# Peptides against a protein of PDB entry 3ZN8: the designs that were tried, part 104

Target 1, 125 residues: chain A of PDB entry 3ZN8
Amino acid sequence: LEEYDKIQKKMEDVMEGKGKLTLRDVYAQIIALRKMGPLSKVLQHIPGLGIMLPTPSEDQLKIGEEKIRRWLAALNSMTYKELENPNIIDKSRMRRIAEGSGLEVEEVRELLEWYNNMNRLLKMV

## One batch from the design tools (peptide; made by RFdiffusion4, then SolubleMPNN)

Design b2_p27_6_s1 (from b2_p27_6, 20 letters changed)
Fold by OpenDDE base, seed 3:
Structure b2_p27_6_s1 (fold): chain B 125 residues (1-125), chain A 27 residues (1-27)
Amino acid sequence: as target 1 above (125 residues)
Amino acid sequence: LRKELEELRKKLLEERKKLLEELKKLL
């Protein structure tokens, strides 16, 4: 619980322009969500949240979990400097991260594109 | 608009803090 509160406060600080979202923050969020695995299922059973969140099929949940696992492997293959400043990740760094994580370069690019899109959206709020 | 959104955010944050504190007592 305390880790989740710290992560959410940091997301609030980023939305207020008082901080920067990093891939380290993304990593911490994914780990917190995985630790909350049983609680996330309980939250899906709260009347009203299930209307705003389309309940993915069990197969879509498994596909999503595998994608998250692959992204964790990529994040674990990044240096601290890359996690704090993802904008320094060039083609050479992307290839090294892909090789170190057992992923395609395209999957690492997709993670970085997702991060860039999220960071743009958070700056527009 | 911006003030009403900030008040809604504050209320949602207070309700979330209460829910997390109740959950922390059940674990």
Scores: peptide ipSAE 0.016, ipTM 0.397, DockQ to the pose 0.092
Fold by OpenDDE base, seed 5:
Structure b2_p27_6_s1 (fold): chain B 125 residues (1-125), chain A 27 residues (1-27)
Amino acid sequence: as target 1 above (125 residues)
Amino acid sequence: LRKELEELRKKLLEERKKLLEELKKLL
């Protein structure tokens, strides 16, 4: 409960422009979501969302879980400075993160691109 | 023999320092 409330408050602060979304915040959210169990069960308890979300096939849920697990491996291979300021991640750092996580460099690039896109969207609100 | 062992020890210490500096640049 307390860890979830801290994450929600930080997301509110980021959406209000009072904070910066970091990869540490992404990491904390992924860990919290994994502790809550299958996202499908959590979303089914939200009135109105259980009717509007196509229940992802069990196979699509497994694919999504694998992608999240791979991104967690990348995040676990980042330094604290990289997690707090992902903009310092150059090609050399990206290669080290990929090698340390057992991922392709392109998968680490995709994670960083996703993060950059999220930060662009949050700056337009 | 003794001088060559000391030079080898110096080279190994210098390589270890370089590896630690490279690790510090990656942190």
Scores: peptide ipSAE 0.013, ipTM 0.304, DockQ to the pose 0.007
Fold by OpenDDE base, seed 1:
Structure b2_p27_6_s1 (fold): chain B 125 residues (1-125), chain A 27 residues (1-27)
Amino acid sequence: as target 1 above (125 residues)
Amino acid sequence: LRKELEELRKKLLEERKKLLEELKKLL
């Protein structure tokens, strides 16, 4: 709970322009979400939301969990400077991160693209 | 011999500096 409230406050600060979203913030969010268990179980307990959200198939949940595990491996292979400033990650850094995590460079690129898209969306709100 | 050892020491110090700068780019 306390870790989640710190993450929400950080997201609010980023939306208000008082902070920057980093890959360290993304890492902290992924870890907090994994500690809270399947968000699908939490969302299913909210009256009215459980009827409108298609229950992901068990296979879709497994695919999502594997993708999160791969992204955590990539994040664990990043330096502190890369986590704080993802915009410094060039082709050479992406290749090193991929090699260190056992991932394809394309998977590391997908994570960075997702981060860039998320950071753009948060600046538009 | 002594001059060649000093040149080798200078080359090793330059290589060490290059490796440290590469490590600083990786950190």
Scores: peptide ipSAE 0.014, ipTM 0.304, DockQ to the pose 0.007
Fold by OpenDDE base, seed 2:
Structure b2_p27_6_s1 (fold): chain B 125 residues (1-125), chain A 27 residues (1-27)
Amino acid sequence: as target 1 above (125 residues)
Amino acid sequence: LRKELEELRKKLLEERKKLLEELKKLL
């Protein structure tokens, strides 16, 4: 719970333009959400939130969990410098990260594209 | 638009903080 509150406050600061979202921050959020596994299920059962979040089918949850696990493998294969500054990740770095994580280069590109899109949205708000 | 989105965001964050504090009392 306390780690989650710290991560939420940091996400608040980033969306207010008081900070930069890094892949380290993404990693910390994914780990916190996984530690809260039972609580995330309880939050999905709160009447009123379930109308705005279609409960993913059990199969969609498994696909999403596997995708997150693959992204964690990629993040674990990144250097601290890459996690703090994802914009330095060139084709050579993407290939190294893919090989080190057992992923396709395209899956690493998809993670970086997702990060770039999220960082653009957070700057637009 | 931006100010209204910021106010809506503040309200959602405050409601989320209340829900988390209630959950902490039940655990």
Scores: peptide ipSAE 0.023, ipTM 0.414, DockQ to the pose 0.105

Design b2_p27_6_s2 (from b2_p27_6, 20 letters changed)
Fold by OpenDDE base, seed 3:
Parts: sequence; structure tokens; C-alpha cells
Structure b2_p27_6_s2 (fold): chain B 125 residues (1-125), chain A 27 residues (1-27)
Amino acid sequence: as target 1 above (125 residues)
Amino acid sequence: LREELEKLRKELLEKRQKLLELLEKLQ
């Protein structure tokens, strides 16, 4: 409960323009969601999501869980400076993170692109 | 017991950070 409330307050502060979303904040959110249980149980606790979205197949849930596991491996291979300032991650840093996590460089690029797109959307609100 | 586990967790996180900073210097 207390870790979830801190993460929710941090997201509110970012939406109000009082803060910046970082990869450290993304890591904390993924860990909080994993403490709530399997992705199937997390999705059932989101009001309205079970009514508006088709219930993902068990295979789609497993694919999503594996993608999150891979992103956690990449985040665990980043320095504190990289997690706080993802914009410093160049091609050399991306290769080191990929090698340290057992991922392709393209998978690390996809995580950074997702973060950049999310941070752009949050600045338009 | 709980306090000893929290201390050990902190020491492991500090060692992990030092290893990541060494890998950053070697690139």
C-alpha cells in the first residue's frame, strides 16, 4: 500500500508539471504492479478496463509478462545516472545495457522509445 | 532478523551500483 501511494503521488506531481518522469519511476511502478500479483489479477483491479478492453488471452498475458521481465533486466543493467536521465543513453551505453541484460540492442531501443513517447504525451496535458 | 535483512539488502544494492559504475568506465 505505502509504496503504491508514493508512486501514485509521483505520477500526479508529473501530470501537474511539478516533476519529470524517469526510468527509476517506471522501475518502481513495474515492481509495485508485480507485488499485486500476475498481470491478469492487476487488470481485474482497474475499474472499467475489463468492460472496455477484450480480456487478453492467457498467451497474450504471458507475452506481456515476458516483455516486462526483459525491460526489468535492461533497467537493472542501467546506472543511477542513466535511470534519472535516460537522454544520456547513446549507442555505446545501449550496447553495454543490452550485453549486461542478455537482450538485443533493438529491445533496449524499444524501451527508450516507449519512455520518450510517454514523456512527450505527459507534456501535452 | 528484519533489520539484519534490510542491512544486507542495502549492502548488496551499494555493491551492485559500484559494479555498474565500473562497467560505465570500461566502455
Scores: peptide ipSAE 0.483, ipTM 0.888, DockQ to the pose 0.014
Fold by OpenDDE base, seed 4:
Structure b2_p27_6_s2 (fold): chain B 125 residues (1-125), chain A 27 residues (1-27)
Amino acid sequence: as target 1 above (125 residues)
Amino acid sequence: LREELEKLRKELLEKRQKLLELLEKLQ
């Protein structure tokens, strides 16, 4: 409960423009969601998500879980400075993170692009 | 026991961070 409330408050602070979303915040959220059980159970506990999202097929849930697993490997291969400031991650850092996580550089790039897109959306609210 | 496990977890996380910072310096 306390970890979830801290994450919600951090999301509210970011939505209010009082903070920056970091990859550390993303990591904390993914870990909190995984501690709550399978993604299917988490989606059932989010008010409005269970009504507005078509129930993902079991295959879509598996694909999403595998993608999250790979992103967690990348995040676990980042320094604290990189997690706090993902904008410092150049091609050399991206290659090191990919090699350290057993991922393709493209998969690390996709995570960073997703993060950048999410931060752009949060700044438009 | 719980406090000792939490302490050990913290120490392991700090060691992991130091290793990642060493890999960053070797880049």
Scores: peptide ipSAE 0.492, ipTM 0.891, DockQ to the pose 0.015
Fold by OpenDDE base, seed 5:
Structure b2_p27_6_s2 (fold): chain B 125 residues (1-125), chain A 27 residues (1-27)
Amino acid sequence: as target 1 above (125 residues)
Amino acid sequence: LREELEKLRKELLEKRQKLLELLEKLQ
């Protein structure tokens, strides 16, 4: 409960432009979602959303879980400075993170590109 | 037991951070 409320408050602060989303925040969110169990079960309990969301097939849930697992491996291979300021992650840092996580460099790039796109969207609000 | 496990977890996380910083210096 307390960890969830801290994450929600930080997401609100970021959406209000009062904070910057970091990869540390992404990490905390992924861990919170994993503690809540399958997000599909949580969303099914929201009146109106359970009827409109296509229930992801069990296979789509497994693919999503594997992608999240791989992103957690990358995040776990970052320094605190990289997690707080992902913009310092150059090609050499990205290669080190990939090697340390057992991922392709392209998968680390995809995570960083997703993060950059999220920060662009948050600056437009 | 719980407090000892929490202490050990903290020490392991600190050791991990030091290893990541060493890998950063070798880059």
Scores: peptide ipSAE 0.447, ipTM 0.877, DockQ to the pose 0.014
Fold by OpenDDE base, seed 2:
Structure b2_p27_6_s2 (fold): chain B 125 residues (1-125), chain A 27 residues (1-27)
Amino acid sequence: as target 1 above (125 residues)
Amino acid sequence: LREELEKLRKELLEKRQKLLELLEKLQ
């Protein structure tokens, strides 16, 4: 509970322009969500959402969990400086992170692209 | 026991960070 509330407050502070979203913040959120259990169980506890969101098929949940697991492997292969400043991650850094995580360079690039898109959206709010 | 496990966890995280910084220097 306390760790989740700290992460929500930090996300609110980032959306209010009081901070920068980092990959460290992304990592902390993924870990907090995983401590709460499968996303399907978290969504089932929200009154009214269970009728309006098609429950992802068990296969879609597995694909999503695999993707999150792969991104956690990449994040776990980053230095603290890279997690705080993802913009320093060049082609050489992406290759090292991919090799250290057992991923393709393209998967590390996709994570960074997702982060860049999220950080652009948060600046438009 | 819990305190010893948290100490060991902290030491492992510090060792992991040092290894990642060494890999960064070898790049």
Scores: peptide ipSAE 0.480, ipTM 0.885, DockQ to the pose 0.014

Design b2_p27_6_s4 (from b2_p27_6, 18 letters changed)
Fold by OpenDDE base, seed 3:
Structure b2_p27_6_s4 (fold): chain B 125 residues (1-125), chain A 27 residues (1-27)
Amino acid sequence: as target 1 above (125 residues)
Amino acid sequence: LEEELKKLRQKLLEEREKLLQELQKLL
């Protein structure tokens, strides 16, 4: 509960222009959701987590859980500077992150594109 | 000889790139 309230307050501060959403914040959110276990299914219905739309089938939930696991592997392969400032991730850094996580460069690009889109949406509110 | 030297030079360049990437993980 307390870790979740800190994450929500940080998202509010970012929407108010008082903060910056980073990939470190994305990592903290994913870890908090995984710790909540069955309560994470309730949180999947909260608009704004942007990681998964409510998927109508158990098979789509499994596919999305595997995608989140892959994104965690990519995030664990990033430096603190990259997590804090994802805009410094060039093609060379992206290739290193992919190799270190056992992912395709395209999967790392998809994570960064998702982050960039989320950060644009939060700045327009 | 020349083709083997070219392959060796390529391997040394790849090892240098790996070492630079490892150093960047520490910074």
Scores: peptide ipSAE 0.017, ipTM 0.395, DockQ to the pose 0.009
Fold by OpenDDE base, seed 4:
Structure b2_p27_6_s4 (fold): chain B 125 residues (1-125), chain A 27 residues (1-27)
Amino acid sequence: as target 1 above (125 residues)
Amino acid sequence: LEEELKKLRQKLLEEREKLLQELQKLL
């Protein structure tokens, strides 16, 4: 709970333009979400949400979990400077991260594109 | 001789790329 509240507050501070979302923040969020257990259990405790959200199929949950696991491997293969400032990740760094994580360069690119899109959305609010 | 020199240059380039990747992990 306390780690999640700190992460939410940091996301709010970023939305308010008081900070920058980093891949370190993404990493912390992914870890916090994994510690909270399956989102399905969290959603089951919210009256009315279990009826209105299409429960992703068990297969979609597994695919999503595997994608998150791959992204964690990529994040664990980044330097602190890369995590703090993802904009320094060039093609050479991206290849090193892919090789170090056992991922394709394309999977590392997808993570960075997702981060860039998220960081753009947070700046538009 | 020229083909052997080309192979040696290629090996040195590959070693340099590995060293640059290791250096990038420390930065």
Scores: peptide ipSAE 0.020, ipTM 0.404, DockQ to the pose 0.008
Fold by OpenDDE base, seed 1:
Structure b2_p27_6_s4 (fold): chain B 125 residues (1-125), chain A 27 residues (1-27)
Amino acid sequence: as target 1 above (125 residues)
Amino acid sequence: LEEELKKLRQKLLEEREKLLQELQKLL
């Protein structure tokens, strides 16, 4: 609970333009969500989301969990400097992260693209 | 002999993993 509230407050500060979202913040969120249990249980606790989103099939939940596990492996293969400043991740760094995590370079690119899109969205709010 | 070689191989693997983690902290 307390760790989750700190992460929510950090996300609010980023939305208000008072902070920068980093991959360290993403890592902390993924770990907090995993401590709360399956994504299905977490989504059930969000008021209004359970009414508007089609309940993902059990197979879609498993695919999502596997993708999150792969992204955690990539994040665990990053340096603190890369987690704090993802924009420094060049082709050489991406290859090292992929080799260290057992991922394709394309999967590391997908994570960075997702992060860049999220960080753009948060700057528009 | 074989059990001592297995222990030595395991120690060398553990030292290699530590060195890789230290190198990763310097980059």
Scores: peptide ipSAE 0.017, ipTM 0.372, DockQ to the pose 0.009
Fold by OpenDDE base, seed 2:
Order: C-alpha cells, then sequence, then structure tokens
Structure b2_p27_6_s4 (fold): chain B 125 residues (1-125), chain A 27 residues (1-27)
C-alpha cells in the first residue's frame, strides 16, 4: 500500500508536468502491481469496472503476465543511466539489453516504444 | 592459412564486441 501511494503521487506529479516519467518509475509500478496480486483481483476491487470490462480469459491473463515478466527482464538488464534516460538507448545498447535478458531486439524496441507513447500521452495532459 | 587468419580476425572482432557490451553494462 505505502509504495503504491508513493508511485501514484509521482504519476500525478508527472501528469501535472512536475516530473519526468522514467523506466525506473515503470519498474517500480510493475513491482507494486505484482505485490498487490493478479491484475484481475485488483480490478475486481474497483466498484463499477466489473460491469464495463470483459473479464480477460485466464489465457489472456497468462499472456499479459508473461509479457510483463519479459519486460522486467529487459529492465533488470538496463543500467541506472538507461532507466533514468531511456532516450540514450541506441541500437548497440538495445542489442545488449536483448542479449542480457534473453529477449529479441524487437521486444526491447516494443518496450521503448510503449514508454515513448506513455511519455507523449502524459505531456498532452 | 588465409581462411585461418580470417577466422581468427572474426573471433577477435566478436570478443571485442562482447567486451564493449560488458563495459556498457557497467557505465
Amino acid sequence: as target 1 above (125 residues)
Amino acid sequence: LEEELKKLRQKLLEEREKLLQELQKLL
């Protein structure tokens, strides 16, 4: 709970333009969500969402959990400088991260593209 | 001789790339 509230407050500060979203922040969020249990249980505790969202199949939840585990492996293979400044990750760094995490270079690219898209959305609010 | 020198050059290039990647992990 306390770690989650700190992360939410930091996300609010980023949405207000008072901060920069980093891959360190993404890592901290993924770890906090995993400590709360399966995402399905977290969504079940939100009144009214159970009527509007089709409950993901057990197979879709497993696929999503595997993707998150792969992204955690990539994040664990990044340097502190890369986590704080993902824009320094060139093709050479991306290949190193892929090899160090047992991922394809394209999967590391997908994570960075996702981060860049989130950071663009946060700047539009 | 020429094929063995080409293989040795390729191995040295691969080792150099690995060392540069390991150094980049420390920076």
Scores: peptide ipSAE 0.018, ipTM 0.400, DockQ to the pose 0.008

Design b2_p27_7_s1 (from b2_p27_7, 14 letters changed)
Fold by OpenDDE base, seed 3:
Structure b2_p27_7_s1 (fold): chain B 125 residues (1-125), chain A 27 residues (1-27)
Amino acid sequence: as target 1 above (125 residues)
Amino acid sequence: SEEEERERRRRALLELIEEFRKKELER
């Protein structure tokens, strides 16, 4: 429950220009959401989050859960410095992260692209 | 103004996040 308050405060700080979203924040959010169980339908009204939302089919839920699991593997393969400053992740670091997590380099790229898009969105709101 | 519009959007998003938080805390 304390994790939700931290997430909210972090989002407020980013939206006010007092901070930046990091991959450490993303990791904390994913863990918090998994602990609380299925996401509320309220999240479907938040554009650009790209996180696992309730879907009409069980198969789509499983696909989303697997995607989140793969992203967690990538995040767990990052250094603290990379989590705090994702912009330092070059092609060499991306390959290392992919190899360490058992993912394709493209999947790591997709995570970073999602992060970049989210960070841009939060700065515009 | 553009600033007032940005603030309205920010508040709307924060309210939505707060509603989500409250629902999750009630589970």
Scores: peptide ipSAE 0.043, ipTM 0.454, DockQ to the pose 0.093; fails the geometry check
Fold by OpenDDE base, seed 1:
Structure b2_p27_7_s1 (fold): chain B 125 residues (1-125), chain A 27 residues (1-27)
Amino acid sequence: as target 1 above (125 residues)
Amino acid sequence: SEEEERERRRRALLELIEEFRKKELER
């Protein structure tokens, strides 16, 4: 819970224009989400909460988990400077990250696009 | 100051991320 609160405060700072969202922040969020995985399963068993959101099929959850795992591999292959300043990631860096993580360059691009979209969205709120 | 508090939060977040990174690499 304390870890989650720290992440939320960072997101709030970014939304207020007082901070910058980085891929390190993304990494922390992904890890926090994964730690909540068992708790999420418990919440799904609470009557009334499960009816409001179509629970993704077990297969969709597995696909999502694998995608997240691949993104974590990419993030782990990034340098500190790249995690803090994703805008420096050019084609050469992206290729290195892909090779280091065992991913296709396109998958690394998708992660960066997702990050850019999220960062844009947070600044609009 | 508000700036000092932001920096403290940033450092705490970075430390947390490093701890998670270490734990995840051990898995």
Scores: peptide ipSAE 0.027, ipTM 0.440, DockQ to the pose 0.051
Fold by OpenDDE base, seed 2:
Structure b2_p27_7_s1 (fold): chain B 125 residues (1-125), chain A 27 residues (1-27)
Amino acid sequence: as target 1 above (125 residues)
Amino acid sequence: SEEEERERRRRALLELIEEFRKKELER
């Protein structure tokens, strides 16, 4: 819960333009999400969110857990400089990260695309 | 109020994260 609150604050700061979301923040988020389970459970405890979010099936959770595990491997294969400044990750760096994590280059690209999309969406909220 | 605005932002953030999570689980 404490880790989640720190991540939430960081994301709020980014949404307010007070900070930059990094892959280090993504790493922390992934860890927190694994510990807490689906955020739908957290949302159910928030007053005024009458939105019944569907919970993923057990099979969907397993697929998601595998993907998250692969992303963690990629993140663990990144340098501190890459984690703090993901925009420096070129094709050569992606290949190195992929080789170090046992992933395809396309999977590393997908992680970076997800990061970029998340960062873009956070700035729009 | 500032508190209501904070709670709105919190909810929007949580919803956004949940949407990303759902998309990941569907892959």
Scores: peptide ipSAE 0.105, ipTM 0.539, DockQ to the pose 0.327; fails the geometry check
Fold by OpenDDE base, seed 4:
Structure b2_p27_7_s1 (fold): chain B 125 residues (1-125), chain A 27 residues (1-27)
Amino acid sequence: as target 1 above (125 residues)
Amino acid sequence: SEEEERERRRRALLELIEEFRKKELER
């Protein structure tokens, strides 16, 4: 619960323009969610604060959980500088991260695209 | 208050997420 409250506060601060969302924040969120139990249950209790949009389909939730697992591998292959400033991740860095995590470059790109979209959303509200 | 503004922002985010969900269901 304490970790969750910190993440929520961070998101609120970003929405207020007092900071930026980083991939380090995303990492912390994923870890916190995993500690809280199955993703489906967490999403029920944390509407809108999850890294995944809640879906009515259980199959979509399972696919999303697998995607999160793969994203964790990517995040674990990033440098501190990349986690703090994802905008520095160029094609060369994406390839290195993909190779280090055993993922396709497209999956790393998808994570970064998701991050960028989330960051834009938080700044918009 | 700052607390009321935080709650307003949170609700706005939830509404946006719900709109995104609706759009995804329509696809």
Scores: peptide ipSAE 0.088, ipTM 0.496, DockQ to the pose 0.196

Design b2_p27_7_s2 (from b2_p27_7, 18 letters changed)
Fold by OpenDDE base, seed 3:
Structure b2_p27_7_s2 (fold): chain B 125 residues (1-125), chain A 27 residues (1-27)
Amino acid sequence: as target 1 above (125 residues)
Amino acid sequence: SEKKKEEEKKRALLELLREFREKELAE
């Protein structure tokens, strides 16, 4: 309960310009989503904001869930400074994160791109 | 408008978070 309340408050703060979305927030959100259940149940509520577009295909849903797990690995390979300030992640840091998490650099880039898009969305007037 | 659409997306996200809390409480 406390976890969800914190996430909600954080999102509201960002929308109101009172806070900054970080990758730590993203991490917390992902954990909360996983606790709730299958990704399909989450994505149906926010089309276009998910990792993957809503699909009835079970295989595609599994792919999406796997992607999230991979992103968690990437997040776990980041330093606290990087999690708090994702904008500092340059090519060198991105490569390190990829190597540490067993991912391709492009996968890490995709995560960061998703974060940036989400951040822009939340900050839009 | 584009602005309105983005606002609706934000609202949808917040609603989802509320639903998370409700489900957690139900467990």
Scores: peptide ipSAE 0.127, ipTM 0.523, DockQ to the pose 0.060
Fold by OpenDDE base, seed 1:
Structure b2_p27_7_s2 (fold): chain B 125 residues (1-125), chain A 27 residues (1-27)
Amino acid sequence: as target 1 above (125 residues)
Amino acid sequence: SEKKKEEEKKRALLELLREFREKELAE
């Protein structure tokens, strides 16, 4: 309960301009999502915002789970400074993160793009 | 409008978080 409340409060703070979304926040969200499993009825209303989109097949759910695990690997390969301020992640850092996590650079870029999109969305008035 | 759509997405995201909380309470 507490973890979900914290996540919700953080999102609200960002929307109100009282904070910034970090990759640590993203990490917390991913963990929370994994614990509860996908809520397909809700996720279908936020296309592109979810880590895993609603799927009618078990196979697609497995693909989503793999994606989440890969993103977690990337996040676990970041420094505290990078997690707190993702905008400092340049090409060199991105390559290091990819190599450290066993991912392609493009996968790390995809995560960062998702983060940037989410951050922009939350900061919209 | 595009702005309206983005606001709706934000609301939906918050709803998702609330549902996660409710699920946590139910389990």
Scores: peptide ipSAE 0.100, ipTM 0.489, DockQ to the pose 0.062
Fold by OpenDDE base, seed 5:
Structure b2_p27_7_s2 (fold): chain B 125 residues (1-125), chain A 27 residues (1-27)
Amino acid sequence: as target 1 above (125 residues)
Amino acid sequence: SEKKKEEEKKRALLELLREFREKELAE
């Protein structure tokens, strides 16, 4: 519960202009989501911001879990500065992160795009 | 209106956060 309360407070702060979403926040959120289990109900409220469809099949859940694991690998390969300021991640950094995490550069780009979309949404709310 | 749309998005996000809390409490 504590993890979710922290996430809620952070999101409220961002919506009020008192903070910004970082990849460190995303990391914490992913960990919290993994503990929560099935994401179907949660993801229904944020179309396009989830890693799974609102009504995933068992196979889709497995795919989603694999995607989360891969994203965690990417996040674990980032520097603290990159986690706090994802906007500094250029092509060179992205390649390094991909190599360090065993991912394709496109997968890292996908994570960053997801972050950007979420950040934009929170700023509009 | 644009304001109404933003309020709806805010409500959706708050509902999401509620579901996070409820799920965590249930486990």
Scores: peptide ipSAE 0.101, ipTM 0.492, DockQ to the pose 0.094
Fold by OpenDDE base, seed 4:
Structure b2_p27_7_s2 (fold): chain B 125 residues (1-125), chain A 27 residues (1-27)
Amino acid sequence: as target 1 above (125 residues)
Amino acid sequence: SEKKKEEEKKRALLELLREFREKELAE
């Protein structure tokens, strides 16, 4: 819960123009999400709350989890400078990250594109 | 082989980076 509060605060700061979203923040978010996984499952069993939460199929959950795992692998293959300043990640860096994480370059590009889109969205709010 | 040494260095660096990030998240 404390980790989520920090993440939320960071997002609020970005929306207010007091900071920028980084891949380090994304990493923290993914880790926090994974830690809260069991709790989330418990919450889904609470009457009334389960109706409000999306109930993706088991297969969709697995696919999503795998994608997150892959992104985590990519993030774990980045340097601190890259995590802090994703804009420096060029084709050469993407290739290195992909090779280091066992991913395709396109998967790394997708992660970066997702990040860029999220960052833009947060700045627009 | 030189290639093996380079891969080992890369692995060591990645492990160090992971540990660093984990510590940051734990704080």
Scores: peptide ipSAE 0.099, ipTM 0.556, DockQ to the pose 0.020

